# Peptides against a protein of PDB entry 4XPM, part 53

Target 1, 160 residues: chain A of PDB entry 4XPM
Amino acid sequence: VMLHSKNVKGFLENTLKPYDLHSVDFKTSSLQSSMIITATNGGILSYATSNNDVPKNSINEINSVNNLKMMSLLIKDKWSEDENDTEEQHSNSCYPVEIDSFKTKIYTYEMEDLHTCVAQIPNSDLLLLFIAEGSFPYGLLVIKIERAMRELTDLFGYKL
Target 2, 67 residues: chain B of PDB entry 4XPM
Amino acid sequence: DIKGTIAFDTHGNVIESTGVGSQRIEDIGDLSKVTLDAEGFAQVQGDSLLVHLYKRNDITLAVYTSA

## One batch from the design tools (peptide; made by RFdiffusion4, then SolubleMPNN)

Design b2_p13_5_s3 (from b2_p13_5, 4 letters changed)
Fold by OpenDDE base, seed 3:
Structure b2_p13_5_s3 (fold): chain B 160 residues (1-160), chain C 67 residues (1-67), chain A 13 residues (1-13)
Amino acid sequence: as target 1 above (160 residues)
Amino acid sequence: as target 2 above (67 residues)
Amino acid sequence: LDEFIKEMLDAIA
């Protein structure tokens, strides 16, 4: 079954849910945003945000979308730089991973007071991007995005 | 009794923290250097707390207890 | 992950 646009949106919305560990008294906040963007231009193909209380077509909604566009572009640029930097690929901010024999990398980036992580969907022109509050631990964020990536096999090899 | 926990990955990044562990994130640097036994366990005595370490599948869990 | 953490906690306890 192929992932449709509506299915992708729903998938991203589900990734916003907080991580709740019951074995210990630990629960995260919801992700601020979850996005699929193009690796070429940082264009947003699909996104979800935790704050859905903004009226449609309001100035606040426009500002929110514009902010996401800005964040997407900035992270895409940083990702592109790191993909061409061997040293950055061996830093603590880079997690090489393999999913079903496909290799990719997860990068963590501090964006102001936000914790972000981004990963190229294997062999594709797409990036998966999580944006969380500063209280969201990077180690858990990496685990979260890796597991999410494993659910996007339909997008592996996707070319624009 | 458990006073707190820290779980962290091989990059030293936090996965979770609770109790006193949330205030001792800086311990990760030293804890990551501790030699574990064949079962992946170790104990480190520090100040008034005992730290129990367990590592498996690239995840290290530190449990802080009294004494 | 939660179950994994639980297993480790049980092993330490």
Scores: peptide ipSAE 0.508, ipTM 0.942, DockQ to the pose 0.955
Fold by OpenDDE base, seed 4:
Structure b2_p13_5_s3 (fold): chain B 160 residues (1-160), chain C 67 residues (1-67), chain A 13 residues (1-13)
Amino acid sequence: as target 1 above (160 residues)
Amino acid sequence: as target 2 above (67 residues)
Amino acid sequence: LDEFIKEMLDAIA
């Protein structure tokens, strides 16, 4: 089954929704951003953001998009470095996971006051990236991105 | 009589926190070292609160109660 | 996750 660009966008938009635990009085904020980027150069293939108050074609929109481009590139660079660093892969910021016999890693990165999480879509040239407020706990962010990747099987093995 | 909760993973990262647990995130360091029984349970007496621990599938839940 | 937390809370008397 082919996952079309429109479907990917909708998928990412759904990941923005806050995590609400009903067993305890705990609910997160919405993700600030969710995107799929290339592992090669950090280019954004698809993205969603909770900031819907910015008019289209405005200077503020351009600035926000540019900010996402900057963040994606920075995180890709950090990810690339860690993928080539055995010690970093064994730090508390790295979560090895297995999805349908495919192995990948989830990394958490503090970006200024934001909590971010990135993972390579199994056997692909793509990264899934979540950006959240600092109040979003890392442990839950990791769980969230792992669950999300399990829904992206159509992108497993995708090569540029 | 739950006063709060903390859930955390094997990396010591918080999954969720509520009540007094939100003010005791620093307890994770010590709680992660507690030896659990065969069922994954343990109890730790704190200052004025009792901490109930349960771990399953790499997730630890700490529940703070008065007794 | 929520189901797990609920289950554990119920198990703790």
Scores: peptide ipSAE 0.464, ipTM 0.940, DockQ to the pose 0.861
Fold by OpenDDE base, seed 2:
Structure b2_p13_5_s3 (fold): chain B 160 residues (1-160), chain C 67 residues (1-67), chain A 13 residues (1-13)
Amino acid sequence: as target 1 above (160 residues)
Amino acid sequence: as target 2 above (67 residues)
Amino acid sequence: LDEFIKEMLDAIA
């Protein structure tokens, strides 16, 4: 079944939910943002954000979207550089993973006080991007995005 | 008598932390070097707390107790 | 993950 825009949006919205561990007293904040962007230009194909209590078409909403565009572009650029850097691919900020025989990498990036991670959807021209508060542990963020990636098999091999 | 926990991955990045564990993130460096037994368990006596280590599937859980 | 943590915590007794 093909993932439609509505399905992708809903998927990303679900990824915003806090990670709640019941075995211990630990619960994260919601992700600030979750996006699917192009690996080529960093263009946002779909996104979800938390705390959407801003009036539509307001200057604050526009600024928020523009901020996401800026971050997505910056992260895409960093990702592109790292994909051409052997040392970066072997750093603690890079997690090689395999999903259904498809290989990809998860990168973690500190963006000011935010914790971010990005991964190329296997064999595709798309990147999945999570943006969280600094209180969100990187290790958990990586686990979260890996598991999310496993639910995006319909986008594997997607080419622009 | 758990005082806190830290879970971390093979990269040394935190997965979760609670209690005193949240204040001992710097312990991960040393804890990651501890030799575990065949079942993936170990105990490390710290300053005033005992650290119980459990590793499975590239995830290490450190549990801090008074004894 | 939560299941793993729970199992390990239970093992501590």
Scores: peptide ipSAE 0.467, ipTM 0.940, DockQ to the pose 0.794
Fold by OpenDDE base, seed 1:
Structure b2_p13_5_s3 (fold): chain B 160 residues (1-160), chain C 67 residues (1-67), chain A 13 residues (1-13)
Amino acid sequence: as target 1 above (160 residues)
Amino acid sequence: as target 2 above (67 residues)
Amino acid sequence: LDEFIKEMLDAIA
């Protein structure tokens, strides 16, 4: 079954859910945002946010979306720089991973008081981007995005 | 009686922390250097707490208990 | 992951 645009939105919304470990008394906050953006320009193809208190089509919503656009562009730029920097690819902020014989990298970035991570969907022109509060630990954020990436096989090899 | 936990990856980044572990994130630096046995276990005595370590599949879990 | 953490906890104490 192909992952259509509506299905992608729903998928991203599901990634917002907090990570709840029942074996220990540990539960995260929800992700602030989850996005699929273009690796070329940082354009947002699909996104989900946890804050649903803002009325749709309001000025506040527009500002929120604009903020997401800004963050996506900034993260894309940083990702692009790191992809061309051997030292950054070998830093603790870079996690090389392999999914179904496809290699990709997960990067963690501190954005003001937020914790973010981004990964190129294997062999594609797309990036998956998670934005979380500063209380969300990076190690878990990496695991979360890796697991999410494994569910996006329909987008593997997607070219713009 | 478990006083807290810390789970961390090979990069030293936290996966989860609870109890006293949340206040001892700085321990990861030293804990990551501990030599584990063939089964991935170790124990480290620190101050008034005993740290139980278990590493498997690039994840290390530290469990803090009373000494 | 939760099950993995549980397994490690069980193995420790």
Scores: peptide ipSAE 0.500, ipTM 0.942, DockQ to the pose 0.937

Design b2_p13_5_s4 (from b2_p13_5, 5 letters changed)
Fold by OpenDDE base, seed 3:
Structure b2_p13_5_s4 (fold): chain B 160 residues (1-160), chain C 67 residues (1-67), chain A 13 residues (1-13)
Amino acid sequence: as target 1 above (160 residues)
Amino acid sequence: as target 2 above (67 residues)
Amino acid sequence: LDDFLKEMLEAIK
């Protein structure tokens, strides 16, 4: 099964959905954004955002896209630095994980008032990036992105 | 009579918090150091509330009660 | 996750 572009977009849109933990009466907000970006340059290959109330071709839409591009680049840079920093890899902001015998790391980054997490899709040139409000707990965000990556096996090993 | 909850991971990061737990995120530091019994349970008295701890599969749940 | 937390909560009770 091949993951087509439209399927990727739909997948990312689905990741925007909030957690609703009924057992403890806890519910999150939706993710602000979900993206697949290149690990090399931080280029956005696909993205989804919860704010769909922006008219097409409007200045607000352009600004929103530009903002995502900026955040993507910044997070890619931070990720690249951390991948070359042993100390950062052993911080509480780094979660080593293994999916189907593939190893990767999940990093959490606070970007202004937003909570973000990013992870390299195993053995690929791609990063999965979640952006959430500050009220979204990091521990839950990590769980969310790990489970999401488990659904992206078609992209494992993808090289640009 | 649950007053609140906190769930946190092995990194000390919050998974969820409710009620009084949302106002006691700083407790995670101490709660993470509590010695659990063989079944993963513990109780800690603090600040007029009793904290019930249970850890399973790298997730710790803290339940705050009045008694 | 919700089911898991539910089980944990019930175990504490």
Scores: peptide ipSAE 0.749, ipTM 0.954, DockQ to the pose 0.960
Fold by OpenDDE base, seed 2:
Structure b2_p13_5_s4 (fold): chain B 160 residues (1-160), chain C 67 residues (1-67), chain A 13 residues (1-13)
Amino acid sequence: as target 1 above (160 residues)
Amino acid sequence: as target 2 above (67 residues)
Amino acid sequence: LDDFLKEMLEAIK
């Protein structure tokens, strides 16, 4: 089964939902953004944002899209550097994970006041990227993106 | 009576924090070094609080109580 | 995850 663009968009929108841990009375904010970008250029293939109150073609929308483009590029560059840095891959900001016998890594990056995490979709030219507020704990963010990645098996092995 | 909680992973990163735990994130460094018993439990005296620790499946939960 | 934390919390009690 192949994921269509609209299906991917819907998936990303669903990842925006906050965690509500009733057992310990803890709840997060929604993710600010969720994106699938190219590992080669950091180009955005699909994205979702929690702020949907911005009119199209408005200055605010343009600024928000441009901001996402900038962040995706910066994170892609950092990811690329870390993928060629053994020390960075052994830091507390790198989580090696295995999904259905495929290995990948989850990286956490602080971008100004935002908490982000990024992971290469296994054996693909694509990265999944979450952007959250600073109040969103990194450990939980990692869990979130790992579980989301497990739902993207259709994109495993995707090459541009 | 629970005064707060902290859950953290093996990297020392927070999964969740509540109550007094939210103000004691710095405790993770020391809590991660505590030797747990065979069942994954421990208790540690804190600043006027008792910390109950339980680790399972790479997640450590710290529960802060008065006693 | 919530269920897991719930079980852990109950184990501590």
Scores: peptide ipSAE 0.749, ipTM 0.954, DockQ to the pose 0.957
Fold by OpenDDE base, seed 4:
Structure b2_p13_5_s4 (fold): chain B 160 residues (1-160), chain C 67 residues (1-67), chain A 13 residues (1-13)
Amino acid sequence: as target 1 above (160 residues)
Amino acid sequence: as target 2 above (67 residues)
Amino acid sequence: LDDFLKEMLEAIK
């Protein structure tokens, strides 16, 4: 089974939806963006954003895409550093997880006033990246990305 | 009467916070060190609030009440 | 998760 590009885009669009915890009357904002990027260079393979008010091909749209590219690269660089840092892997910002016998790690990073988390898709050259507002709790963001990763089994083992 | 809640993970990161809990995120440091009973419960008396703790499956829920 | 938190709340009550 292969996950087509259109399916990936739709999947990422769905991850933008906020969490609504009715039992405790807690609701988050939507994710600002959700991306699948390469672990090697931080190149964006697919992305979704909650800000769809910008016309396509406009200067603002181009700048928005460029901003995503910059964030992707920065996150990839930080992730790469942490993957080679034993201490960082044992910090409160790193969550070792196992999905269907595949091991991976979820990292949380603060980017200016934004909350982000990134995880390597198991045994692949790809990273899943969530970018949220600062009001989005890190613990919940981690849960969100872990559960999203479980739906990307078609990408497990994907090599560039 | 519940005045607020905080849910947090084993890393001390917030999962959710409501009410007075939103203004007491710093309590997580102390709450995470509280010894729970065999069923995963504990109570901690605060300034004017009682904190009810329950941990299950690596999630701790703190409920703030007046009594 | 919401259901889980609901169960935890009920356990505390």
Scores: peptide ipSAE 0.750, ipTM 0.954, DockQ to the pose 0.959
Fold by OpenDDE base, seed 1:
Structure b2_p13_5_s4 (fold): chain B 160 residues (1-160), chain C 67 residues (1-67), chain A 13 residues (1-13)
Amino acid sequence: as target 1 above (160 residues)
Amino acid sequence: as target 2 above (67 residues)
Amino acid sequence: LDDFLKEMLEAIK
């Protein structure tokens, strides 16, 4: 089954949901945003945000979208740098993972007071990007994005 | 009689923390160095709390108790 | 993950 734009949007919206670990009485906040961006330019192909109280076409909406664009570009740039930096790839902020038979890396980045993680969708020109509040622990964020990527097999190998 | 928990990964990053565990994130550095038995268990006596450790599948769970 | 943590917690007890 091919993932269409609307399906991708819905998928990203679902990733916003918090973790509720009842066994240890731990619950996170929702992700602030979830995006698929291009690895080449950091352009946003699809996104979802937890704050839906902003009226459409309002100045606040425009500002929020612009903020996402800025964060996307900044994270893409940092990701690109790290992909060419052996030292950064061996830091505790980089998680080499294998999904099915494909290898990729998950990076965690502190963006002001926000916790972010980004990963290249295997063999693709696309990055999956999660942005969360600072209270969202990095280890759990990594698990979250890994699990999410396992559901994006239709995008594996996607080239622009 | 659990006072708190910390779960962390092999990178030392937090997966979850609750109770007193949320105030002892700095313990991860030492806890990650504790030698576990063949079954993946260990206990570490702290200042006033006992820490129960269990590791499986690259996740370590630390449970803080008074005894 | 929650189920996994639950199992780990039970193993500690």
Scores: peptide ipSAE 0.749, ipTM 0.954, DockQ to the pose 0.956

Design b2_p13_6_s1 (from b2_p13_6, 6 letters changed)
Fold by OpenDDE base, seed 5:
Structure b2_p13_6_s1 (fold): chain B 160 residues (1-160), chain C 67 residues (1-67), chain A 13 residues (1-13)
Amino acid sequence: as target 1 above (160 residues)
Amino acid sequence: as target 2 above (67 residues)
Amino acid sequence: MKKELEELHDKIF
């Protein structure tokens, strides 16, 4: 499925949906957050969150958004460091992948009690970032973000 | 009868787990070292359960049975 | 059992 940049918000919202295996008794929680951020500064270009219990425009919502900004910046920094570290690229937290002849890497990071994974959208200045609860298995999280990136071909090569 | 399952990748990270498999995530360390046959299968006798292994496309599925 | 494993693998992935 081809997705345009204007549809990114809706796309990210859809990625929040839990993984439900109908063939076996296995179902995950929803992702806590899904974001597209800049690889340069970690700025959030678009995001979706499953935590909608906080009233809109409330101080708590602002704090939650600020928390996402902080987390995205931290993950961007870790990603940037790892992209310049050959040892980290060969660690168990790095998954090299190829999508339509474009190469990228998926990194898994534990942030407090959360499971996160981040990947550069191929040949772009953008990162896709998933944040999940600790109960969300990393192996599945990696598969999920890889499949999601395959739907973002319109963003391949995007430069700021 | 299947008592549970574990699926894991080449990094040893869990993809899914069900039944007794969800309580035996620590088995992945040993299961990942098991030599599979040419078709990608193996069996490992556990304490009280038999583990059936099948690996394809770098994803290993472990199925726990009583026999 | 082998066939069952293959089928289960196919269902999951």
Scores: peptide ipSAE 0.676, ipTM 0.942, DockQ to the pose 0.952
Fold by OpenDDE base, seed 3:
Structure b2_p13_6_s1 (fold): chain B 160 residues (1-160), chain C 67 residues (1-67), chain A 13 residues (1-13)
Amino acid sequence: as target 1 above (160 residues)
Amino acid sequence: as target 2 above (67 residues)
Amino acid sequence: MKKELEELHDKIF
């Protein structure tokens, strides 16, 4: 396995970067957060956040992490429900995708005023989760997470 | 002379938008129903702007021009 | 215009 904890963290950090083609007058904001969580209980295995200028070990940092934990749990629960709901799997919020020979689904969820998307890493007990501002287009968010997933082949089939 | 663009997926979700396209996201509903030719192209006359459509790999690009 | 559309599509994706 090539992906170590540090590599995963760095990978997630890179996903935060805004989309900017330079040749086209279009630029997004940075992702607010990028995480790998467990599909079983929504536990955060790795995460990256933008605008993390708060002092380390500060109460604000702790509160921010707690907020991420809560969001992760809620999204995991919604994802789990949708995975057991045929109707939801055929809704406009679900994107079935195939990466190589592996199938997975990308779900988009509105969380308060935030745009989120989540996808199960193929055949694994892990979810990749992106959280962005409401101005971040869902279509681009889906493309972004799909392309990111293609770089996580080392985690395919990972079981807890 | 391009006035703006919209790129959207098969779910009608925006991928990107520029210029006047950013103000016309609601057009996606109608644009998604336009029949494209065998090469994936179409033209639709809007209000005062002409919309040029090109779809490839399930992604539609709409380009707004004055003519 | 068709060529321009194709090229623009290629630049974006």
Scores: peptide ipSAE 0.676, ipTM 0.942, DockQ to the pose 0.884
Fold by OpenDDE base, seed 2:
Structure b2_p13_6_s1 (fold): chain B 160 residues (1-160), chain C 67 residues (1-67), chain A 13 residues (1-13)
Amino acid sequence: as target 1 above (160 residues)
Amino acid sequence: as target 2 above (67 residues)
Amino acid sequence: MKKELEELHDKIF
């Protein structure tokens, strides 16, 4: 089954939900943003944000979208550099993972006061990107994006 | 009896923290070096609190108790 | 305590 644009958007919106560990007194905030971007240019194919109370076509909306575009580009550039750097791939900021026999890597990046993580969708030209508040633990963020990636099998091998 | 918890991965990154554990994130450095038994357990005395460790699937759970 | 730790670990992950 192919993931259509509306399905992808809905998926990303669902990833924004906070992580609530009912067994302990621990609950996170919602993700600030969740995006699928191109690995080549950092172009945003789809995105979701937790704060959608901004009027459509307003200056605030434009600024928000522009901010996402800037962050996606910066993270894509950093990701591209790290993909060609063996040392960075062995740092604490890189998590090699395997999903259904497909190998990929999850990178964590500090962006200003935000916690971000990005991963290439296996064998694809696409990256999945999560942006969270600084209070969101990196270890949990990695787990979250890995689990989300497992739900995107339809995009495995996607080429532009 | 539990005063707090910390869960962390093999990279030393926090997964979750509660209670006194939220105030002792710096303990991860030392806790990650503790030798666990064959079942994945250990106990470490940390000042007035006892830390109980359990590791499975590369995730370590630390539980802080008074005794 | 060991059993409690295992159970807690199971609940979290």
Scores: peptide ipSAE 0.677, ipTM 0.942, DockQ to the pose 0.956
Fold by OpenDDE base, seed 1:
Structure b2_p13_6_s1 (fold): chain B 160 residues (1-160), chain C 67 residues (1-67), chain A 13 residues (1-13)
Amino acid sequence: as target 1 above (160 residues)
Amino acid sequence: as target 2 above (67 residues)
Amino acid sequence: MKKELEELHDKIF
C-alpha cells in the first residue's frame, strides 16, 4: 500500500464541503477540520481545515495546527480507551459499521463546543477524524464519515 | 402541507431537521418508541401537528403536518 | 402520504 500525501490531502479537503441535501431545506456548515491520524500516537498524517484565511507559516497558523495536534491526541486517547471498554462500545456514541466485509466503529465525541467523530480505517493503524461545529448533527456526521471511509479502500489494512 | 421534518438514526441522533422539526428535536425520544406497521409507517398526533413516520434502512423520517 | 414519505426518504438518502 502506497500513501500519496497529495491525493489524501485533496480528499480530506473535499470532505470539508457542507452537506446539502437539496431535497429539503437543510444545509450544514463546512467541517472545521478533517484529518487522518495514527491510531498509535495520534500523530497527524494529513489534514484539511476550512479556515484558510490564516497566512501560511504565520504564528496563527502554527497555533492552529498545534491545536489540531492537541485535539487529535485527545481524541485518539479517548478512542483507545473506548476500544478497550465494552460498555463504551455499546453506548449511543458508538456505531458499529461494516464496509466491504471489514468491520469498524464510528465514535462521536463532544469536544468543547465542537462535534467530532472518529473511526478506524478498517484493519489499519489509521483513524479518520472529522471536526465540526456544534450545529452539525451527529447522525449526519456519522453518515458522512462512513461514506468517506468507503472511498479510502486503498488505506484498508495499512500498517505503520 | 408539510410544516417540517426530522430524520434520525437508531441511536436517536439527528440527521436533518427542517421547519418546525428543527424546534422539536426533543420529540425523537418519543417518536423512536412508536410502533411502526409492517411497511414502516405510523402516525402520531402531537401538540397541534400530526407526525407522519416512515422508517427504512435504520433511518426514520418524521414529517410534521397540520392535518 | 405514504408514497410521499417514501419518495422523500429516497430523495434524502
Scores: peptide ipSAE 0.676, ipTM 0.942, DockQ to the pose 0.941

